# Peptides against a protein of PDB entry 5X9X, part 6

Target 1, 41 residues: chain A of PDB entry 5X9X
Amino acid sequence: SSVSELEQRLRDVKNTNSRFRKALMEKENELQALIRKLGPE

## One batch from the design tools (peptide; aimed at target 1 K27 I35 L38)

Design b1_p12_7_s2 (made by RFdiffusion4, then SolubleMPNN; from b1_p12_7, 6 letters changed)
Fold by OpenDDE base, seed 5:
Structure b1_p12_7_s2 (fold): chain B 41 residues (1-41), chain A 12 residues (1-12)
Amino acid sequence: as target 1 above (41 residues)
Amino acid sequence: ELEAEIQKLLEE
């Protein structure tokens, strides 16, 4: 049904968002480590 | 100073 398809699309978007948020957090942590390696200031 | 500015960009 149209309702079940919309519910599935919503779940897919939420799952995608969760995955990208995790990836962005990991990249932010990596960048922070690189920033520390650049030295002070 | 550069670290602080980069940190700000990462948080946007």
Scores: peptide ipSAE 0.029, ipTM 0.523, DockQ to the pose 0.210
OpenDDE base, seeds 1, 2, 3, 4: peptide ipSAE 0.028, 0.027, 0.028, 0.029; ipTM 0.508, 0.544, 0.561, 0.504

Design b1_p12_7_s3 (made by RFdiffusion4, then SolubleMPNN; from b1_p12_7, 7 letters changed)
Fold by OpenDDE base, seed 2:
Structure b1_p12_7_s3 (fold): chain B 41 residues (1-41), chain A 12 residues (1-12)
Amino acid sequence: as target 1 above (41 residues)
Amino acid sequence: SLLEEIQRLLEE
């Protein structure tokens, strides 16, 4: 049904959002580590 | 410091 299809699309979007949030967190940590190598605060 | 400001921006 249209409702079930929309619910499935919403689940897919939420799963994609979760994956991107995890990737962004990992990249933030990587960037912070690289920035620390530039020198003191 | 500059590093602290950058870290703040990354965490927003």
Scores: peptide ipSAE 0.033, ipTM 0.543, DockQ to the pose 0.172
OpenDDE base, seeds 1, 3, 4, 5: peptide ipSAE 0.030, 0.031, 0.032, 0.029; ipTM 0.528, 0.535, 0.541, 0.535

Design b1_p12_7_s4 (made by RFdiffusion4, then SolubleMPNN; from b1_p12_7, 9 letters changed)
Fold by OpenDDE base, seed 3:
Structure b1_p12_7_s4 (fold): chain B 41 residues (1-41), chain A 12 residues (1-12)
Amino acid sequence: as target 1 above (41 residues)
Amino acid sequence: DLLKKIEELKKL
């Protein structure tokens, strides 16, 4: 039904959003680690 | 090295 299709699309969008948020957090953490390794030079 | 890691970080 149209309702079941909309519910499925909403679940898919939420899952995709969660995955991208996690990826962004991981990339930020990796960047911070690199900055710390570069030191004060 | 550092440049390769930066390029990796640019990818999502």
Scores: peptide ipSAE 0.048, ipTM 0.502, DockQ to the pose 0.426
OpenDDE base, seeds 1, 2, 4, 5: peptide ipSAE 0.033, 0.046, 0.047, 0.045; ipTM 0.508, 0.505, 0.504, 0.498

Design b1_p12_8 (made by RFdiffusion4)
Pose (drawn by RFdiffusion4):
Structure b1_p12_8 (pose): chain A 41 residues (1-41), chain P 12 residues (1-12)
Amino acid sequence: as target 1 above (41 residues)
Amino acid sequence: EILEEIEEILEE
């Protein structure tokens, strides 16, 4: 049905998107962590 | 400094 060339790149980009969506939510943690460091003086 | 680090994170 689907050619191997297409699905191999698809598996790659899916692993890419899942990893990037993970890293994005994490960077928000780093973002708020810095703001918690803006909390003091 | 912290605001710059925040900008760096937003650019990432």

Design b1_p12_8_s2 (made by RFdiffusion4, then SolubleMPNN; from b1_p12_8, 7 letters changed)
Fold by OpenDDE base, seed 4:
Structure b1_p12_8_s2 (fold): chain B 41 residues (1-41), chain A 12 residues (1-12)
Amino acid sequence: as target 1 above (41 residues)
Amino acid sequence: DLEEKIKELLKE
């Protein structure tokens, strides 16, 4: 049904959003680690 | 020191 398709699309968007949020957090952590390695010295 | 830190980062 149209409702079930909309619910499926909403689940897919939520899953995609969650995956990208996790990836962004990981990249932020990597960036912070590199900044710390660079340091002020 | 920036140069030494860069050298450190380039080590495998």
Scores: peptide ipSAE 0.017, ipTM 0.381, DockQ to the pose 0.074
OpenDDE base, seeds 1, 2, 3, 5: peptide ipSAE 0.023, 0.020, 0.022, 0.020; ipTM 0.385, 0.383, 0.475, 0.374; seeds 1, 2, 3, 5 fail the geometry check

Design b1_p12_8_s3 (made by RFdiffusion4, then SolubleMPNN; from b1_p12_8, 6 letters changed)
Fold by OpenDDE base, seed 4:
Structure b1_p12_8_s3 (fold): chain B 41 residues (1-41), chain A 12 residues (1-12)
Amino acid sequence: as target 1 above (41 residues)
Amino acid sequence: DLLEQIQKLLEE
């Protein structure tokens, strides 16, 4: 049904959003670690 | 090097 399809799309968006938020947090942490090591390289 | 690693993370 249209309702079930919309609910599924919403679940998919929420899952994708959660995954991307986690990935961005991990990237930020890694960037900060690398920034702390910045030197002549 | 570090700059290459940083650049990779910024552009992924």
Scores: peptide ipSAE 0.057, ipTM 0.692, DockQ to the pose 0.716
OpenDDE base, seeds 1, 2, 3, 5: peptide ipSAE 0.055, 0.055, 0.053, 0.054; ipTM 0.685, 0.689, 0.681, 0.683

Design b1_p12_8_s4 (made by RFdiffusion4, then SolubleMPNN; from b1_p12_8, 4 letters changed)
Fold by OpenDDE base, seed 1:
Structure b1_p12_8_s4 (fold): chain B 41 residues (1-41), chain A 12 residues (1-12)
Amino acid sequence: as target 1 above (41 residues)
Amino acid sequence: ELLEKIQELLEE
């Protein structure tokens, strides 16, 4: 049904958003680690 | 802040 499809799309968007947020946090941590390795320069 | 540090690195 159209309602079931919309509910599925909402779940998919939520799951995708969660995955992207996690990936962004991991990349931020990676960048921070690299910045720390570069030192104060 | 990460953005401030990135900006500093880009200016060097």
Scores: peptide ipSAE 0.029, ipTM 0.502, DockQ to the pose 0.100
OpenDDE base, seeds 2, 3, 4, 5: peptide ipSAE 0.024, 0.026, 0.025, 0.021; ipTM 0.437, 0.423, 0.452, 0.417; seeds 2, 3, 5 fail the geometry check

## One batch from the design tools (peptide; aimed at target 1 F20 L24 E30)

Design b2_p13_1 (made by RFdiffusion4)
Pose (drawn by RFdiffusion4):
Structure b2_p13_1 (pose): chain A 41 residues (1-41), chain P 13 residues (1-13)
Amino acid sequence: as target 1 above (41 residues)
Amino acid sequence: EIEEIKEEKEELE
């Protein structure tokens, strides 16, 4: 049905997106962590 | 550092 060339790139980009969506939510943690460091003086 | 993180988030999007 689907050619291997397409689905192999698809598995790649899906693993890319899942990883990126993970890293994006993590960077928000770093973002709030810095703001918790803006908390003091 | 906050600006760097925002840029990294934009690259990830």

Design b2_p13_1_s1 (made by RFdiffusion4, then SolubleMPNN; from b2_p13_1, 6 letters changed)
Fold by OpenDDE base, seed 3:
Structure b2_p13_1_s1 (fold): chain B 41 residues (1-41), chain A 13 residues (1-13)
Amino acid sequence: as target 1 above (41 residues)
Amino acid sequence: EIEKILEEMRKLL
């Protein structure tokens, strides 16, 4: 049904959002590691 | 300076 399809699309968007959030967190951690190598500040 | 940028990033994640 149209309702079940919209609910599925919402779940898919939430799952995609969660995956991108995780990827961005990993990039942040890598950036922090590089910053630590550059020195303080 | 850079720590402030990282803090703003954390707020978005």
Scores: peptide ipSAE 0.041, ipTM 0.484, DockQ to the pose 0.204
OpenDDE base, seeds 1, 2, 4, 5: peptide ipSAE 0.027, 0.030, 0.034, 0.029; ipTM 0.459, 0.458, 0.468, 0.473

Design b2_p13_1_s2 (made by RFdiffusion4, then SolubleMPNN; from b2_p13_1, 7 letters changed)
Fold by OpenDDE base, seed 3:
Formats: sequence, C-alpha cells, structure tokens
Structure b2_p13_1_s2 (fold): chain B 41 residues (1-41), chain A 13 residues (1-13)
Amino acid sequence: as target 1 above (41 residues)
Amino acid sequence: RIEELRKEMQELK
C-alpha cells in the first residue's frame, strides 16, 4: 500500500541519516586528533 | 499508524 511504501522509505532515509551522522562524528574526531598533534603552534 | 510516521519525520534531522 502507499502507506507501507512511505513507511519503508522513511525507515531507509532514517537509516541512511544515522550512518552519515556516525561517519561525520568519526571524521570530526579524526580532525580534532590531528589538530591536537599540531600543538599550540 | 499515520501519527507514528509523522513522529518519525519530526525526529529526522
């Protein structure tokens, strides 16, 4: 049904959004670690 | 069921 298709699409978008949020957090942590290695200079 | 769908849409950011 149209409702079942919309529910499936919403679940897929939510899962994709969660994966991108996790990837972004990992890259932000990597960037922060690199900045710390540069020191105060 | 439609209200559950609306709730999930509001959580999406």
Scores: peptide ipSAE 0.062, ipTM 0.677, DockQ to the pose 0.030
OpenDDE base, seeds 1, 2, 4, 5: peptide ipSAE 0.028, 0.028, 0.028, 0.029; ipTM 0.573, 0.582, 0.551, 0.579

Design b2_p13_1_s3 (made by RFdiffusion4, then SolubleMPNN; from b2_p13_1, 6 letters changed)
Fold by OpenDDE base, seed 2:
Structure b2_p13_1_s3 (fold): chain B 41 residues (1-41), chain A 13 residues (1-13)
Amino acid sequence: as target 1 above (41 residues)
Amino acid sequence: EIERLLKEMEELR
C-alpha cells in the first residue's frame, strides 16, 4: 500500500541518517586527533 | 586558524 511504502522510505531515511551521523562523529574525532598533534594554535 | 576550525566544528554538532 502507499502507506506501507512511505513507512519503508521513512525507515530507510532514518537508517541512512544514523549511518551519516556515525561517520561524521568518526571524522570529527579524527580531525580533533590531528588538531591535537598540530598544537593549541 | 585552528581556533576558527574548532569553533566551526562545534557549530556543526
Scores: peptide ipSAE 0.029, ipTM 0.465, DockQ to the pose 0.183
OpenDDE base, seeds 1, 3, 4, 5: peptide ipSAE 0.024, 0.026, 0.028, 0.031; ipTM 0.468, 0.468, 0.433, 0.426; seeds 3, 5 fail the geometry check

Design b2_p13_1_s4 (made by RFdiffusion4, then SolubleMPNN; from b2_p13_1, 6 letters changed)
Fold by OpenDDE base, seed 1:
Structure b2_p13_1_s4 (fold): chain B 41 residues (1-41), chain A 13 residues (1-13)
Amino acid sequence: as target 1 above (41 residues)
Amino acid sequence: ELEKIRKEMEELK
């Protein structure tokens, strides 16, 4: 049904968003570590 | 020199 398809799409968007938020946090942490290695400039 | 990158990183949080 149209409702079940919308519910599935909403689940897929939430799962995708969660994955990208995790990846972003990991990249921000990596970037911060690299910045610290390069120095305070 | 890295302050721009630090600022951009902080804005992403």
Scores: peptide ipSAE 0.022, ipTM 0.416, DockQ to the pose 0.174
OpenDDE base, seeds 2, 3, 4, 5: peptide ipSAE 0.022, 0.022, 0.021, 0.021; ipTM 0.413, 0.418, 0.427, 0.429

Design b2_p13_2_s1 (made by RFdiffusion4, then SolubleMPNN; its pose is not in this set)
Fold by OpenDDE base, seed 4:
Structure b2_p13_2_s1 (fold): chain B 41 residues (1-41), chain A 13 residues (1-13)
Amino acid sequence: as target 1 above (41 residues)
Amino acid sequence: DIRKEIEELRKKL
């Protein structure tokens, strides 16, 4: 049904969003590690 | 300067 398709699309969007949020957090951690390595410069 | 640039990039995440 149209409702079930919309529900599935919403789940897919949420899953995609969650994956990208995780990737962004990983990049944040990488940047934080680089900042620590650089020191006060 | 490099650290500052990285920190600015970090703020965008």
Scores: peptide ipSAE 0.027, ipTM 0.504, DockQ to the pose 0.123
OpenDDE base, seeds 1, 2, 3, 5: peptide ipSAE 0.024, 0.026, 0.026, 0.026; ipTM 0.476, 0.489, 0.455, 0.456; seed 3 fails the geometry check

Design b2_p13_2_s2 (made by RFdiffusion4, then SolubleMPNN; its pose is not in this set)
Fold by OpenDDE base, seed 4:
Structure b2_p13_2_s2 (fold): chain B 41 residues (1-41), chain A 13 residues (1-13)
Amino acid sequence: as target 1 above (41 residues)
Amino acid sequence: RIREEIEELRKKL
């Protein structure tokens, strides 16, 4: 049904959003590690 | 369509 398809799409969007949030967090951690390596100099 | 757009976004990560 149209309702079941919309519910499935909503689940897929939520799952994708969660994956992208995780990837962004990992990239932020990588950037912070690089910034720390640069030091104050 | 949405699945394809998501896959293209994943390639940029």
Scores: peptide ipSAE 0.041, ipTM 0.531, DockQ to the pose 0.122
OpenDDE base, seeds 1, 2, 3, 5: peptide ipSAE 0.028, 0.027, 0.031, 0.027; ipTM 0.556, 0.557, 0.554, 0.556; seeds 1, 3 fail the geometry check

Design b2_p13_2_s4 (made by RFdiffusion4, then SolubleMPNN; its pose is not in this set)
Fold by OpenDDE base, seed 2:
Structure b2_p13_2_s4 (fold): chain B 41 residues (1-41), chain A 13 residues (1-13)
Amino acid sequence: as target 1 above (41 residues)
Amino acid sequence: DIEEEIKKIREKL
């Protein structure tokens, strides 16, 4: 049904959003590690 | 590589 298709699209969007959030967190951690290597100088 | 991963994210948006 049209409703079930919309529900599936919503699940897909939520799953994609979750994946992006995880990727952004990983990249932030990588950036912070590089910043720490540069030091306060 | 952060730049390549950012590129992949942009391509998905």
Scores: peptide ipSAE 0.020, ipTM 0.456, DockQ to the pose 0.479
OpenDDE base, seeds 1, 3, 4, 5: peptide ipSAE 0.016, 0.016, 0.019, 0.023; ipTM 0.382, 0.383, 0.355, 0.256; seeds 4, 5 fail the geometry check

Design b2_p13_3 (made by RFdiffusion4)
Pose (drawn by RFdiffusion4):
Structure b2_p13_3 (pose): chain A 41 residues (1-41), chain P 13 residues (1-13)
Amino acid sequence: as target 1 above (41 residues)
Amino acid sequence: ILEEKEEIKEKLE
């Protein structure tokens, strides 16, 4: 049905997107962690 | 951090 060339790249980009959506939520943690460091003087 | 988040959003688009 679907050619291997397409689905291999698809598996790649899906792993990419899943990883990126994980990293994006994590960078928010780093973002708020810095603001918790803006908390003091 | 905000720049890295924008770069990740662009790759996701």

Design b2_p13_3_s1 (made by RFdiffusion4, then SolubleMPNN; from b2_p13_3, 8 letters changed)
Fold by OpenDDE base, seed 3:
Structure b2_p13_3_s1 (fold): chain B 41 residues (1-41), chain A 13 residues (1-13)
Amino acid sequence: as target 1 above (41 residues)
Amino acid sequence: VEKEIAEIQKKLA
């Protein structure tokens, strides 16, 4: 049904959103580590 | 720089 399809699409969007948020946080952590290795501030 | 990065991470969480 249309309701079932909307529920599935919502789950898919939430899963994709969660994956991208995690990836962005990991990239920021990597950047911070590199900056600390390069020098102060 | 570390302080600015920490603020960005806080927003992403």
Scores: peptide ipSAE 0.033, ipTM 0.460, DockQ to the pose 0.117
OpenDDE base, seeds 1, 2, 4, 5: peptide ipSAE 0.033, 0.023, 0.027, 0.033; ipTM 0.455, 0.454, 0.470, 0.454; seeds 1, 4, 5 fail the geometry check

Design b2_p13_3_s2 (made by RFdiffusion4, then SolubleMPNN; from b2_p13_3, 8 letters changed)
Fold by OpenDDE base, seed 2:
Structure b2_p13_3_s2 (fold): chain B 41 residues (1-41), chain A 13 residues (1-13)
Amino acid sequence: as target 1 above (41 residues)
Amino acid sequence: VEKEMEEIRKLLA
């Protein structure tokens, strides 16, 4: 049904959003670690 | 410094 299709799309968007948020957090953490290394060097 | 900068560039790519 139209409702079930929209619910499926919402689930897909939520899953994609969660994955990208996690990826961004990991990249930010790695970037900050590298910046800390660059500070004294 | 050069190694760290290269890794930063890779993260931003």
Scores: peptide ipSAE 0.036, ipTM 0.631, DockQ to the pose 0.080
OpenDDE base, seeds 1, 3, 4, 5: peptide ipSAE 0.036, 0.036, 0.035, 0.035; ipTM 0.632, 0.630, 0.629, 0.628; seeds 1, 3, 4, 5 fail the geometry check

Design b2_p13_3_s3 (made by RFdiffusion4, then SolubleMPNN; from b2_p13_3, 7 letters changed)
Fold by OpenDDE base, seed 3:
Structure b2_p13_3_s3 (fold): chain B 41 residues (1-41), chain A 13 residues (1-13)
Amino acid sequence: as target 1 above (41 residues)
Amino acid sequence: VEKEIQEIREKLA
């Protein structure tokens, strides 16, 4: 049904959003690690 | 990560 299709689309968007948020967090952590390592050493 | 850091340092030298 139209309702079930919209519910599925919403689930897919939420899952995609969650995955991208996780990826951004991991990249930020990687960047911070690189910055710290490029410091005094 | 350390490999990437070394590559960056080499580019800046």
Scores: peptide ipSAE 0.021, ipTM 0.386, DockQ to the pose 0.039
OpenDDE base, seeds 1, 2, 4, 5: peptide ipSAE 0.020, 0.020, 0.021, 0.022; ipTM 0.441, 0.438, 0.433, 0.444; seeds 2, 5 fail the geometry check

Design b2_p13_3_s4 (made by RFdiffusion4, then SolubleMPNN; from b2_p13_3, 7 letters changed)
Fold by OpenDDE base, seed 5:
Structure b2_p13_3_s4 (fold): chain B 41 residues (1-41), chain A 13 residues (1-13)
Amino acid sequence: as target 1 above (41 residues)
Amino acid sequence: VRKEMEEIRKKLK
């Protein structure tokens, strides 16, 4: 049904959002590690 | 360079 499809789309969007939030956190950590390697520049 | 990268980091949060 149209309702079931919308519910599925909402679940898919939530899952995608969660994955991207995790990726952003990992990139934040990577950036922080690179900052430490660069020194005082 | 560190200062610039830290400002980029702040914008990502």
Scores: peptide ipSAE 0.039, ipTM 0.543, DockQ to the pose 0.100; fails the geometry check
OpenDDE base, seeds 1, 2, 3, 4: peptide ipSAE 0.039, 0.037, 0.038, 0.038; ipTM 0.543, 0.549, 0.537, 0.531; seeds 1, 2, 3, 4 fail the geometry check

Design b2_p13_4 (made by RFdiffusion4)
Pose (drawn by RFdiffusion4):
Structure b2_p13_4 (pose): chain A 41 residues (1-41), chain P 13 residues (1-13)
Amino acid sequence: as target 1 above (41 residues)
Amino acid sequence: IEKEIEELKKKLE
């Protein structure tokens, strides 16, 4: 049904998106962690 | 960090 060339790139980009959606949420943690460091003087 | 987030959003688009 679907050609291997397409689905192999698809598996790649899906792994890419899933990793990126993880890294994005993690960077927000770093972001708030810096703001918790803006908390003092 | 905000720039890295913007880059990640662009890659996801």

Design b2_p13_4_s1 (made by RFdiffusion4, then SolubleMPNN; from b2_p13_4, 5 letters changed)
Fold by OpenDDE base, seed 2:
Structure b2_p13_4_s1 (fold): chain B 41 residues (1-41), chain A 13 residues (1-13)
Amino acid sequence: as target 1 above (41 residues)
Amino acid sequence: VEEEIQELREKLE
């Protein structure tokens, strides 16, 4: 049904959003690790 | 009526 298709699309968007949030967190952690290596220490 | 409404909600979930 059109409703079930919209619900599926909403689940897919939520899953995609969760994956991107995780990827952003991992990249931020990587950047922080690099900043510590390159820092004035 | 309330039972039919609940069945419709479950069918739309």
Scores: peptide ipSAE 0.042, ipTM 0.502, DockQ to the pose 0.016
OpenDDE base, seeds 1, 3, 4, 5: peptide ipSAE 0.020, 0.040, 0.041, 0.041; ipTM 0.432, 0.510, 0.504, 0.513

Design b2_p13_4_s2 (made by RFdiffusion4, then SolubleMPNN; from b2_p13_4, 4 letters changed)
Fold by OpenDDE base, seed 3:
Structure b2_p13_4_s2 (fold): chain B 41 residues (1-41), chain A 13 residues (1-13)
Amino acid sequence: as target 1 above (41 residues)
Amino acid sequence: VRKEIEELKEKLA
């Protein structure tokens, strides 16, 4: 049904959003590690 | 260098 399709789309969007947020967090952590290696400059 | 990078991050955010 139209309702069930919209519910599925909403779940998919939420899952995609969660995955991208996780990826961004991991990249930020990687960046911070590299920044720490550069020193205070 | 770290200071410069942090400033750039702050501008991007």
Scores: peptide ipSAE 0.035, ipTM 0.431, DockQ to the pose 0.087; fails the geometry check
OpenDDE base, seeds 1, 2, 4, 5: peptide ipSAE 0.032, 0.032, 0.029, 0.029; ipTM 0.426, 0.426, 0.438, 0.424; seeds 1, 2, 4, 5 fail the geometry check

Design b2_p13_4_s4 (made by RFdiffusion4, then SolubleMPNN; from b2_p13_4, 7 letters changed)
Fold by OpenDDE base, seed 3:
Structure b2_p13_4_s4 (fold): chain B 41 residues (1-41), chain A 13 residues (1-13)
Amino acid sequence: as target 1 above (41 residues)
Amino acid sequence: VLEEIKELEEKLA
């Protein structure tokens, strides 16, 4: 049904969003580590 | 540089 398809799409969007947020957090952590090696600025 | 990164984090999160 249209309702069940919309519910599935919502779950898929939430899962995708969570995965991208995790990937961004990991890249931010890597960036911070590299920046700290350059100095306090 | 760390302060600049901090400001960007606040906008992104």
Scores: peptide ipSAE 0.030, ipTM 0.477, DockQ to the pose 0.127; fails the geometry check
OpenDDE base, seeds 1, 2, 4, 5: peptide ipSAE 0.028, 0.024, 0.026, 0.026; ipTM 0.471, 0.493, 0.481, 0.474; seeds 1, 2, 4, 5 fail the geometry check

Design b2_p13_5 (made by RFdiffusion4)
Pose (drawn by RFdiffusion4):
Structure b2_p13_5 (pose): chain A 41 residues (1-41), chain P 13 residues (1-13)
Amino acid sequence: as target 1 above (41 residues)
Amino acid sequence: EIEEIKEEMEELE
């Protein structure tokens, strides 16, 4: 049904998107962690 | 540092 060339790139980009959506949520943690460091003087 | 993180987030999006 679907050609291997397409689905191989699809598996790649899906692993890419899943990894990027994880890293994005993590960067928010780093973002708030810095603001917790803006908390003091 | 916050600006760098926002740029990294934009690249990830």

Design b2_p13_5_s1 (made by RFdiffusion4, then SolubleMPNN; from b2_p13_5, 7 letters changed)
Fold by OpenDDE base, seed 4:
Structure b2_p13_5_s1 (fold): chain B 41 residues (1-41), chain A 13 residues (1-13)
Amino acid sequence: as target 1 above (41 residues)
Amino acid sequence: EIKKLEEEMRKLL
């Protein structure tokens, strides 16, 4: 409930968000790689 | 908690 706790929570949320955004982008890239393999068939 | 959310999201990825 303190300002410092709220700031820490905000940092943690931002870090978590960033990690999952990166993971989603990596999965998208993986899917696109698979699509590229199937495309030229 | 955020740890629970992270665990559930990790299962989807």
Scores: peptide ipSAE 0.041, ipTM 0.556, DockQ to the pose 0.077
OpenDDE base, seeds 1, 2, 3, 5: peptide ipSAE 0.027, 0.029, 0.033, 0.028; ipTM 0.419, 0.522, 0.491, 0.364; seed 5 fails the geometry check

Design b2_p13_5_s2 (made by RFdiffusion4, then SolubleMPNN; from b2_p13_5, 7 letters changed)
Fold by OpenDDE base, seed 4:
Structure b2_p13_5_s2 (fold): chain B 41 residues (1-41), chain A 13 residues (1-13)
Amino acid sequence: as target 1 above (41 residues)
Amino acid sequence: KIEELLREKRELL
């Protein structure tokens, strides 16, 4: 049904969003490590 | 200040 398709699309968007949020968090951690190497906070 | 901003950003992710 159109409702079940919209629910599936919403799940897919949420899953994609979660994956990119995780990748961004990892990049922020890498950035933080580099900033710490450059000197004081 | 940069580390504070990075922490706040992580809390939003």
Scores: peptide ipSAE 0.049, ipTM 0.594, DockQ to the pose 0.167
OpenDDE base, seeds 1, 2, 3, 5: peptide ipSAE 0.041, 0.048, 0.047, 0.048; ipTM 0.599, 0.595, 0.589, 0.602; seed 2 fails the geometry check

Design b2_p13_5_s3 (made by RFdiffusion4, then SolubleMPNN; from b2_p13_5, 4 letters changed)
Fold by OpenDDE base, seed 3:
Structure b2_p13_5_s3 (fold): chain B 41 residues (1-41), chain A 13 residues (1-13)
Amino acid sequence: as target 1 above (41 residues)
Amino acid sequence: RIEEIRKEMEELR
């Protein structure tokens, strides 16, 4: 049904969003680690 | 069933 398809699409979007949020957090953490290594110089 | 859809939409915010 159209409702079942909508529910499936929302689950798929949720899963994709969660994956990208995790990847973004990992990139932000890596950036922070690199900035810390540069020090005050 | 509509409430399940609403919950999934809210989790995307």
Scores: peptide ipSAE 0.096, ipTM 0.711, DockQ to the pose 0.030
OpenDDE base, seeds 1, 2, 4, 5: peptide ipSAE 0.025, 0.093, 0.027, 0.027; ipTM 0.554, 0.704, 0.567, 0.581

Design b2_p13_5_s4 (made by RFdiffusion4, then SolubleMPNN; from b2_p13_5, 6 letters changed)
Fold by OpenDDE base, seed 3:
Structure b2_p13_5_s4 (fold): chain B 41 residues (1-41), chain A 13 residues (1-13)
Amino acid sequence: as target 1 above (41 residues)
Amino acid sequence: EIQRLLKEMEELK
């Protein structure tokens, strides 16, 4: 039904958003680790 | 160098 398709699309968008947010957090952590390696400079 | 990485972090957000 049109309702069940819209509910599925909303779930898919939420899942995609969650995956991208996780990837961005992992990249932020990587950059923070590189900053720590540079020392006080 | 730290300033460059901080800028890259801000652009990624």
Scores: peptide ipSAE 0.028, ipTM 0.505, DockQ to the pose 0.229
OpenDDE base, seeds 1, 2, 4, 5: peptide ipSAE 0.022, 0.024, 0.024, 0.023; ipTM 0.398, 0.469, 0.450, 0.430; seeds 1, 5 fail the geometry check

Design b2_p13_6 (made by RFdiffusion4)
Pose (drawn by RFdiffusion4):
Structure b2_p13_6 (pose): chain A 41 residues (1-41), chain P 13 residues (1-13)
Amino acid sequence: as target 1 above (41 residues)
Amino acid sequence: EIKEEIAELKDKL
């Protein structure tokens, strides 16, 4: 049905998006962690 | 820096 060339790239980008969506949520943690450091003086 | 990295990740997505 679907050619191997397409699905191999698709598996790759999906692993890419899933990883990127994880890293994005994490960077928010780092973002708020810095603001918790803006908390003091 | 973190906001830029987040913008880069959003552009890739």

Design b2_p13_6_s1 (made by RFdiffusion4, then SolubleMPNN; from b2_p13_6, 5 letters changed)
Fold by OpenDDE base, seed 5:
Structure b2_p13_6_s1 (fold): chain B 41 residues (1-41), chain A 13 residues (1-13)
Amino acid sequence: as target 1 above (41 residues)
Amino acid sequence: KILEEIEELRKKL
């Protein structure tokens, strides 16, 4: 049904969003570690 | 300052 398709699309978007949030958090932590080598600012 | 900005951005993820 159209409702079931929309529910599936919403699950897929949530899963994709969760993956990107994790990747961004990992990159942000990497960036912070690199900046700490340059200085505390 | 840059470290503080990064920490604030991380809290929003």
Scores: peptide ipSAE 0.026, ipTM 0.480, DockQ to the pose 0.180
OpenDDE base, seeds 1, 2, 3, 4: peptide ipSAE 0.025, 0.025, 0.026, 0.024; ipTM 0.407, 0.496, 0.468, 0.432; seeds 1, 3, 4 fail the geometry check

Design b2_p13_6_s2 (made by RFdiffusion4, then SolubleMPNN; from b2_p13_6, 6 letters changed)
Fold by OpenDDE base, seed 4:
Structure b2_p13_6_s2 (fold): chain B 41 residues (1-41), chain A 13 residues (1-13)
Amino acid sequence: as target 1 above (41 residues)
Amino acid sequence: DIEKEIQELREKL
């Protein structure tokens, strides 16, 4: 049904959003690690 | 809240 399709689309968007949020966090952690390496050590 | 929105859609079915 149209409602079931909309529910599935919302779940898909939620899953995609979660995956990208995780990827962004991992990239931020990588950047912070690089910043620490470039520090005045 | 996505889960709340899904529940609201079910109530309209």
Scores: peptide ipSAE 0.055, ipTM 0.668, DockQ to the pose 0.029
OpenDDE base, seeds 1, 2, 3, 5: peptide ipSAE 0.018, 0.048, 0.012, 0.048; ipTM 0.234, 0.644, 0.241, 0.647; seeds 1, 3 fail the geometry check

